# Peptides against a protein of PDB entry 3V4L: the designs that were tried, part 18

Target 1, 386 residues: chain A of PDB entry 3V4L
Amino acid sequence: GQPLAKDKVALLIGNMSYWEHPKLKAPLVDVYELTNLLRQLDFKVVSLLDLTEYEMCNAVDEFLLLLDKGVYGLLYYAGHGYENFGNSFMVPVDAPNPYRSENCLCVQNILKLMQEKETGLNVFLLDMCRKRNDYDDTIPILDALKVTANIVFGYATCQGAEAFEIQHSGLANGIFMKFLKDRLLEDKKITVLLDEVAEDMGKCHLTKGRQALEIRSSLSEKRALTDPVQGAPCSAEALVRNLQWAKAHELPESMCLKFQCGVHIQLGFAAEFSNVMIIYTSIVHKPPEIIMCDAYVTDFPLDLDIDPKHANKGTPEETGSYLVSKDLPKHCLYTRLSSLQKLKEHLIFTVCLSYQYSGLEDTVEEKQEVNVGKPLIAKLDMHRGL

## One batch from the design tools (peptide; made by RFdiffusion4, then SolubleMPNN)

Design b1_p9_4_s2 (from b1_p9_4, 4 letters changed)
Fold by OpenDDE base, seed 3:
Structure b1_p9_4_s2 (fold): chain B 386 residues (1-386), chain A 9 residues (1-9)
Amino acid sequence: as target 1 above (386 residues)
Amino acid sequence: MTKLVSTAP
């Protein structure tokens, strides 16, 4: 019969905004496009940008809580990375220069933990460099992996080689995602799909002799990313998993704010990623005696590190939101919250209405505090130290 | 021109 997944769960991490390392660009588009494709494949997808070491550990721990017997687990990482002695290390955005294994997440350690969950399939898609880090002489003594025959690695590049992104004047994928996205929805054994992606990448004149896909697999069964999820969640564990995922994807409800001057503001929310939300404000009613009015958001929690200079933009693109801008309402002010994982408390902020009456030179301000609870990934309390 | 940029740190 066709293999069935008990459930399908994916964690996607894209690190770009490194503190001590060169900034990347492709992970933004790659994580977004892969998220949309995996959602079409009935994956529960957590998508995270720009994680610190601590935040990456917590994201992996939360991902592992979604894994259980017969669940398909997919980990995608796009960012800086290295490979020492056949161990792959994902580099957090706060990693020092030089970084060591103690500052990084070992993929093989994650695999060990996934094997303990008795998963139906373990897929790792590693869009990172695989050069040796000569500043890290640590040989990780990994316990022998169990023979589960359900592991697939897709490495964006060969051992000891670099991965590349395409830089042009616009948004672009990394090389791996550019080819992967065209085939990801195909009903094929995952190793066959990746082999076809490798062939497509191998035809690219840009990457020929620079980057080639490597597939490492022990997958003994015909399993595909298209494999249907086993019917309605009947187990308590499946219900808990569904609730946990849903909790991490709950947006605040849109609000209509009414000011004393008679201006009405629509406050709306959109998810770009599990840790990235756009707030938008629009004036839906204005008295005729008010000639100008704007609705600004301000007084955000300090944990979000929001620069007011990047808030309240006339376009989503001016906030750095290039991907969801088509789905957003027009004629708003837009604010991008890119670090929702850092939020410890409820998201409380002020909506400030600045307005001018006809025949008065002075601007008037009215303010309303808004509490939207914990949006998206902030509901998982990733910062609760153990 | 399309430029490949390494994602090496």
Scores: peptide ipSAE 0.231, ipTM 0.849, DockQ to the pose 0.833
Fold by OpenDDE base, seed 2:
Structure b1_p9_4_s2 (fold): chain B 386 residues (1-386), chain A 9 residues (1-9)
Amino acid sequence: as target 1 above (386 residues)
Amino acid sequence: MTKLVSTAP
C-alpha cells in the first residue's frame, strides 16, 4: 500500500541578519516559498527567520515536541554553515567570529533526537556551505545513530564546497531552492525527487561546476513528501500536537478601534513567518469635521527591538515585507514585527490617533492601548529557560 | 552577468 504519515511537521530556519558574519538574502525567499509548498503538502510548518543560538535550540526543541512515531519530520536550514568530520553545523545569527561547534547547532544531534521520536521519515534540507571550519578542532563524539532506514539528507552543495545565492537587485532564491521548488510537489520517493533536482541543477549553465546537490540517504521505503496524512487524529497525542501547532500559528483577530472623536480604526494582522507579523492600520470612518487623521502604532515591548523609523510605513515593502504585500489590504500604515520569538510577555502596544479639526491649527491626539496576547510563535514561550 | 555569492561566513 502507499505509505501513510501519522502527521507531517516541518521546521524551516532562514538566517540572514548575522551580527559578525556577511548578511545573506536568499533565506527570506527560500523559507517563504518552501513554507507555501510544504503547506500544500499538508505539512505543519514552523517558519523562523534570524534566530540566535538559544532561539534555534528552542525552535528545535519545540519541533521535536511535534514529532512522534510515524510522523514525517522535515528540517530545512538556509544560512551560514560548515561541515567538520561529516557533522553539519548551522550557524546562528549571534555566532561569534570565528565560530565553533559550541556556538552552532549540530544537525546530527537533531537527527539523533528525531530518531528517539520514532519518526516515519527524517528529511534534512541543508542550504548552507559545507566547508571545513579550521577554527573548530572539536571532534564531536556523537552516539551511534540508530539504523532506522528513514533518513534523507539533501545538501545544497558537495562536501567541502560552498553554496551560493544569486546576487540580484531584487528578491532571488538560493541555488538549491530555485530547483527544489519546481519538483517539491511531485508524487515521487523523496530520494528520486532530489535526484531529479540534482539533474536540473547539473544542467543549469549558472551552477554547472560551481554547485551540485548531494543526496545522502538510508531510506529503504518508497516515502514521498506527498504521502497522505493518516486520517483524523485518533490519539490524544495527535490532538495535543495539532493544538500546539495551531496555537503557534494563531494570529490576533482584526480589531475595530473607536476613538472619542468618532474616528474608527481597523487594526489588522498578517503572518509573514511564524516569528514575523505585519500590523496594519486603516481609517475606516472619519467624521467630516476632521480634515487630517493618521493612526500610528507605538510603545511596543522593548524585547522586540522595533525601530520607530521602520514602523508605520505607507507600504509593506518599506517595512521590509516584500512577500506578503499582495495579500495585505491597501492604503494602510504597516509595521513589521520581525522578532516575535523574543516576546516574553503579551504584545501590548499603543494605537495613537493624530487628527486635526477643520478651522483649528492644533493637532489632537488620542491613544488606545491594545493587548493582542502572544501572537504566533510567541505562544511557545521560546524564552522560558532564561 | 549573474553573480553567484557564496553563503560561506
Scores: peptide ipSAE 0.182, ipTM 0.834, DockQ to the pose 0.757
Fold by OpenDDE base, seed 5:
Structure b1_p9_4_s2 (fold): chain B 386 residues (1-386), chain A 9 residues (1-9)
Amino acid sequence: as target 1 above (386 residues)
Amino acid sequence: MTKLVSTAP
């Protein structure tokens, strides 16, 4: 019979905005496109951008809580990384320069923990460099992995080689994702699918002799990303997993705010990633005596580090939101909250209405505080130690 | 010209 997954869970991490290292661009598009493809494959996807070491550890811990016997687990990482002694290290955005293994997440440690969950399939897609870090002399003593015939690694590059992104003036995929996305929905054994991606990458003149996909697997069964999820969650564990995932993806409801001047504002919310939300405001009703009227959002929690210069933009693109801009309503003011994992409490902020009456030179302001609870990933309290 | 940039730090 066709193999069944008990469930499918994916964690996607894209690190770009490094503090002490060169900034990347491709992870933004790659995480977004892969999220949409894996959702079409019935994966529960958590998508996170720009995580610190602590936030990455907590994201992995929350991902491991979603794993259980016969669940398909997929970890994707795009960012800086290295490989020492056959161990792959993902570099957090707060990593020092130079970084060491103590500042990074070891993928083989995550694999060990996934094997303890008795997963049905473990897929690692590592879109990072595999060059040795000469500043890290640590030989990781990894505990012996269990002999499980359910592991697949897709490395964007060969051992000891660099991975590359295409520096374009616009949005572009990384090299690996550019080829992976065209095949990811195919009903093929995951190792066969990745081998076809490797062939497609090998035909590209840009990548030929610079970057080649490496596949490492112990996968003895015909497992595919297209394998159907086993029907209705009958176990208590499956219900808990579904509830945990649903909490991390719950948006605030759209609000209609009414001001004393008779102006009505619509306040809306959109998810770009599990930790990135767009707030948008629009004037839905204005009395005729009011000639000018704008609705600004302000007084955000300090934990979010929102620069007012990047808030209340006339376009999503001016906030740095290029991916979801087509799905957003037009003629709003837009604010991008890019670090929802830092939110310790409820998202409370002020909506400030600035308006002018016909024949009065003075601008009038009215303010209303809004509490939208914990949006998206902020429900998982990723900043609280377990 | 399409420039490849390494994702190595």
Scores: peptide ipSAE 0.205, ipTM 0.844, DockQ to the pose 0.814
Fold by OpenDDE base, seed 4:
Structure b1_p9_4_s2 (fold): chain B 386 residues (1-386), chain A 9 residues (1-9)
Amino acid sequence: as target 1 above (386 residues)
Amino acid sequence: MTKLVSTAP
């Protein structure tokens, strides 16, 4: 019969905004496009941008809580990275320069923990450089991996080589995702699918002699990303997993705020990623005596590091949201919250209505506090491990 | 000209 997954769970991490390292661009597009493709494959996808070491550890721990016997686990990482002694290290955004293994997440340690969950399939897609880090002399003594015959690594580049992104004037994929996205939905054994992606990369004149996909696998069964999920989630564990994932993806409900002046504001929320939310405000009713009227969001929690200069923009693109802008309502003010993993408390903020009456020179302000609870990934309380 | 940029730090 066709192999069945008990469930399918993916963690996608895209690190771009490094503190001490060159900033990347491709991980934004790559994580977004891969999220949409994996959702079409019935994966429960957690998508996270710009994680610190601590936040990456917690994201991996929460991902491991979603894994169980016969579950398909997929980890994608796009960012800086290195490979020492056959161990792959993902570099957090807060990593020092130079970084060491103590500042990074070892992929083989994550694989060990996934094998303890008795997963049905373990897929690692590593869109990072694989150069040796000469500043890290640490030889990790890793425990021997179990012989599970359910492991696939897709490395964006060969051992000791660099991965590349395309610098264009617009949004562009990394080289790996550019070819992976065209085949990811194919009903093929995952190793065959990745081999076809490797052939497509090898035919590209841009990547020839610069970047080649490496596939490392121990996969004894014909498992595909297209493999159907086994039955209804009838087990207690499957229900818990579904509830945990649903919590991490629950948006605040859209609100209609009514001000004393008779202005009505629609407050809406959109997810760009599991840790990135766009707030948008629109004037849905304005009395005719009010000639100018704007609805600003202000007074965000300090743990979100919201710069007011980047809030309340006339377009999603001015907030840095280029991917979901087509799915947002027009003629709003937009604010992008890019660090929801940092939220320790409820998301409380102020909606400030600024307006002017016909024939009055003075601007009037009305304010309402809004509590939307913990949106998206903030419901997992990734910071509670301290 | 498409510029490839390394994602190496």
Scores: peptide ipSAE 0.208, ipTM 0.843, DockQ to the pose 0.789

Design b1_p9_4_s3 (from b1_p9_4, 4 letters changed)
Fold by OpenDDE base, seed 4:
Structure b1_p9_4_s3 (fold): chain B 386 residues (1-386), chain A 9 residues (1-9)
Amino acid sequence: as target 1 above (386 residues)
Amino acid sequence: ETKLVSTAP
């Protein structure tokens, strides 16, 4: 019979905004495009940008809570990384320079934990460099992996080689995602799909002799990312998993705020990633005696590190949101919250209406506090271990 | 020109 997944869960991490290392660009587009493709494949996708070591550990722990017997698990990582002694290390954004294994997440440790969950398929897509880190002399003694015959690694590059991104005047994919995205929806065994991606990369004149896909697999069954999810969640564990995932993807409802002056504001929310939300405000009603009015969002929680200079922009693109801008309402003020994983409390902020009456020189301000609870990934309390 | 940039640190 066709293989069935009990469920399908993906964690996608894109690290770009390194503190002590060169900033990347491709992970933004790569995580976004892969998220949309995996959602079309009925994956429950958690997508996270710019995680610290602690935040990456918690994201992996929460991902492992979504895994169970016969569940398909996919981990994608795009960022800095290295490979020592056949162990792959994902580099968090707060990693020191030089970094060591103690500052990084070992992929083979994550695989061990996934094997303890009795998963139906384990896929790792590692869009990182695989150079040896000569500053890390640690020889990890990893426990022997179980013989589960359900493991696939897609490495964006060969052992000891670099992965590349395309830099031009616009948004571009990393080299791996550029070819992976064109085939990801194909109903093929995942190893066959990745072999075809490797052939496509090998035909590209830009990548020839610079980057080649490496596939490492122990996959005894014909499993595909297209494999259907086994029917309605009938187990208590499947219901809990669905509820946990749904909580991590719940946006605040759009609100209509009414001010004393008679101005009505629509406050809306959009998810760019599981930890990145755009707030937008629009004037939906204005009395004719009010000639100008703007609705600013202010007084965000300090743990979000919101720079007021980047808030309340006339376009999504001015906030750094280039991907979801087409799906957003026009003629708003936009604010991008890029670190929702840092939120310890409810997202409380102020909507400040600044307005002017016809024939008065002075601006008037009215303020309303808004509590939207814990949006998106903030519901998982990824900081509870501090 | 399309510039390839390494994701190595």
Scores: peptide ipSAE 0.254, ipTM 0.860, DockQ to the pose 0.821
Fold by OpenDDE base, seed 5:
Structure b1_p9_4_s3 (fold): chain B 386 residues (1-386), chain A 9 residues (1-9)
Amino acid sequence: as target 1 above (386 residues)
Amino acid sequence: ETKLVSTAP
């Protein structure tokens, strides 16, 4: 019969905004496009941008809680990375320069933990460089892997080589994601699908002799990303997994704020990623005696590091929101919260209405505090250990 | 023009 997944879970990490290393561009688009494709494949997807070492560890731990016997697990990483002695290291945004294995996440350690969950399939898609780090002399003593015959690695590049992004005047893709996205929905064994992606990359004149996809697998069964989720009655574990995923994707409800002057503001929320939310405000009613009014969001929790200069923009693109802007309402003010994983408390902020009456020169201010609880990934309390 | 840029640190 066709293999069945007990469930399908993916963690996607895109690191771009490094503190001590060159900034990347591709991970933004690559994580977003892959998220949308994996959702069409009935994956439960957690998508995270710009994680510290601590935040990456917590994201992996939360991902491992979603894994169980016969669950398909997919880890995608786009960012800086290296490979020493066949061990792959993902580099967090706060990694020092130079970094070592102690500052990074070892993919083979994650694989060991996934094997302990008795997963049905383990897929690693590593969109990072595979050069040796000459500043890391550590030979990691990895625990022996179990013989599970359900492992697939797709490396964006070959051993000792660099991965590349395509820079143009706009958004950039990684070379790997450019070809992977065109085939990812195909009903094929995952190793056959990746082999076709490798052939497509090999036809590209830009990457010939620079980047080639490497497939490493022990997959003994005909498993595909298209394999249906088993529709059996929700085991207690399946219910917990569904609740944990839903918890990480719950947006605040849109609300109508009424000010004493009679102005009404619509406040709305949109997810760009599991840790990135757009707040948007619009004036839905204005009394005729008010000639001008603007509604600003301010007084955000300090943990979010929101620069007021980047808040309350007339377009989503001015906030850095190039991907979801088509799905947002027009004629709003937009604010992008890009670090929801840092939120320890409820998201409380102020909506400030500045307005002018006909025949008065002075501006009047009216303020309302809004509490929207813990949005998206902030519900997972990734900080419970600090 | 499309330019390839390495994602090496």
Scores: peptide ipSAE 0.260, ipTM 0.863, DockQ to the pose 0.829
Fold by OpenDDE base, seed 1:
Structure b1_p9_4_s3 (fold): chain B 386 residues (1-386), chain A 9 residues (1-9)
Amino acid sequence: as target 1 above (386 residues)
Amino acid sequence: ETKLVSTAP
């Protein structure tokens, strides 16, 4: 019969804003586009940008809780990385310079834990460099992998080689995602799909002799990313998984705030990623006696590290939000919360209305506190060490 | 011009 997935779960990590290493650009676009494609394939997708070592560990642990017997697990990583002795290491944004294996996440350790969940398919898409790190001579003693015949690695580059992004005047994909995105929806065995992506990338004159896709697979069955999810959740674990995923993607409801002066503000929320939310404010009603009014958001929780200089922008792009700007309402003030994984408490902030009456020189301020609970990924409490 | 940039640190 056609293979069925018990469920389909993906964790996508894009690290760009490194503290001690060169900043990247492609992971932003790559994670966003891959998220939208995997959602069309009925994957439950968690998408995370710019994670520390601790946050990456917790994201992987939460992902592993969503895995169970016959579930398809997909891990995508875009960022800095290295390969020592056939072990792939993902580099967190807070990694020191130089970094070691103790500062990084080993993909083969994650694979071991996925095999313990008796998953139906394990797919790793690693959009990172595979050069040796000469500062780390540690040979990880990994436990022998089980022979599960359900593993697929798509490496963006060959062993010992570099992966590349395209830098131009606009947003661009990494080389791997540029070709992967055009085929990802095809109803083909995942290894056949990746082989076609490798052929397409091999035709690219920019990467010829610099980057080539490597496929490592033990997949004995004809499994595809298009394989249908088994219908109604038949287990308590499947219900819990569905509820946990739904919680991690729940936006705050849009609010209409009414001020004493008679101004009405619409407060809205949009998800860019599981840990990145846009807040937007608009004036929906203004009394005629008020000549000017602006609605600012302020007093965010300190854990979010919100710079007021980047808040309350006239465009989403001025906040660093280039991807969702078309889906946002126009004529708002926009604020991007990019670190929702750091939020320990409820998201409480102030909406400040500054306004002026006709014939008064002085500006008046009114403030309202807003509590929106824990938005998106903040509902998973990833900051709690297990 | 389109420039390839390595994602190596």
Scores: peptide ipSAE 0.267, ipTM 0.866, DockQ to the pose 0.867
Fold by OpenDDE base, seed 2:
Structure b1_p9_4_s3 (fold): chain B 386 residues (1-386), chain A 9 residues (1-9)
Amino acid sequence: as target 1 above (386 residues)
Amino acid sequence: ETKLVSTAP
């Protein structure tokens, strides 16, 4: 019969805004596009941008909590990375220069933990460089992996080689995602699908002799990303997993704020990623005696590092949101919260209404505090260990 | 021209 997945869970990490290393661009687009494709494949997707070492560890721990016997686990990483002695290291955004294995996440350690969950399939898609780090002499004594015959690695590049992104003035995929996205929805064994992606990459004149996909697999069964999820969640564990994932993806409800002057503001929320949310405000009612009226969001939790200069923009693009702008209401003020994983408490902020009456020179201000609880990934309490 | 840039640090 066709293999069935008990469930399908994916963690996607895109690191681009490095502190001590060159900034990347492709991870933004690659994580977004892959998220949308994996959702069409009935994956529960957690998508995270710009994680510190601690935040990456917690994201992996939360991902491992969603894994269980017969669950398909997919880890995608786009960012800086290296490979020492066949061990792949994902570099967090706060990694020092030079970095070592102690500052990075070892993919083979994650694989070991996934094997302890008795997963049905383990897929690693590693869109990172595989050069040796000569500053890291650590030989990780990895415990022997179990022979599970269900592991697939798709490396964006060959051993000892670099991965590339396309730098132009606009948004572009990394080289791996550019070809992967065209095949990902195909009902094929995952190793066959990746082999076709490797052929497509090999035919491209831009990448020929610069980057080639490497597939490493122990997969003995005909498993595909298209494999259906087994039935209704009949187990208590499957119900708990579904509820946990749903909580981590719950947006605040849109609300209508009413000010004493009779102005009504619509406050709305959109998810760009599991840790990135856009707040938008619009004036939906204004008394005729009010000639000018603006609604700003301010007084965000300090843990979010929101620069007021980047808040309350007239377009989503001015906030750095280029991907979801088509799905947002027009004629709003937009604020992008890009670090929801840092939120320890409820998201409380102020909506400030500035307005002017006809025939009065002075501006009047009214303020309302808004508590939206813990949005998206902030519900997982990734900081509970501090 | 599309410039390929390494994702190596």
Scores: peptide ipSAE 0.252, ipTM 0.860, DockQ to the pose 0.812

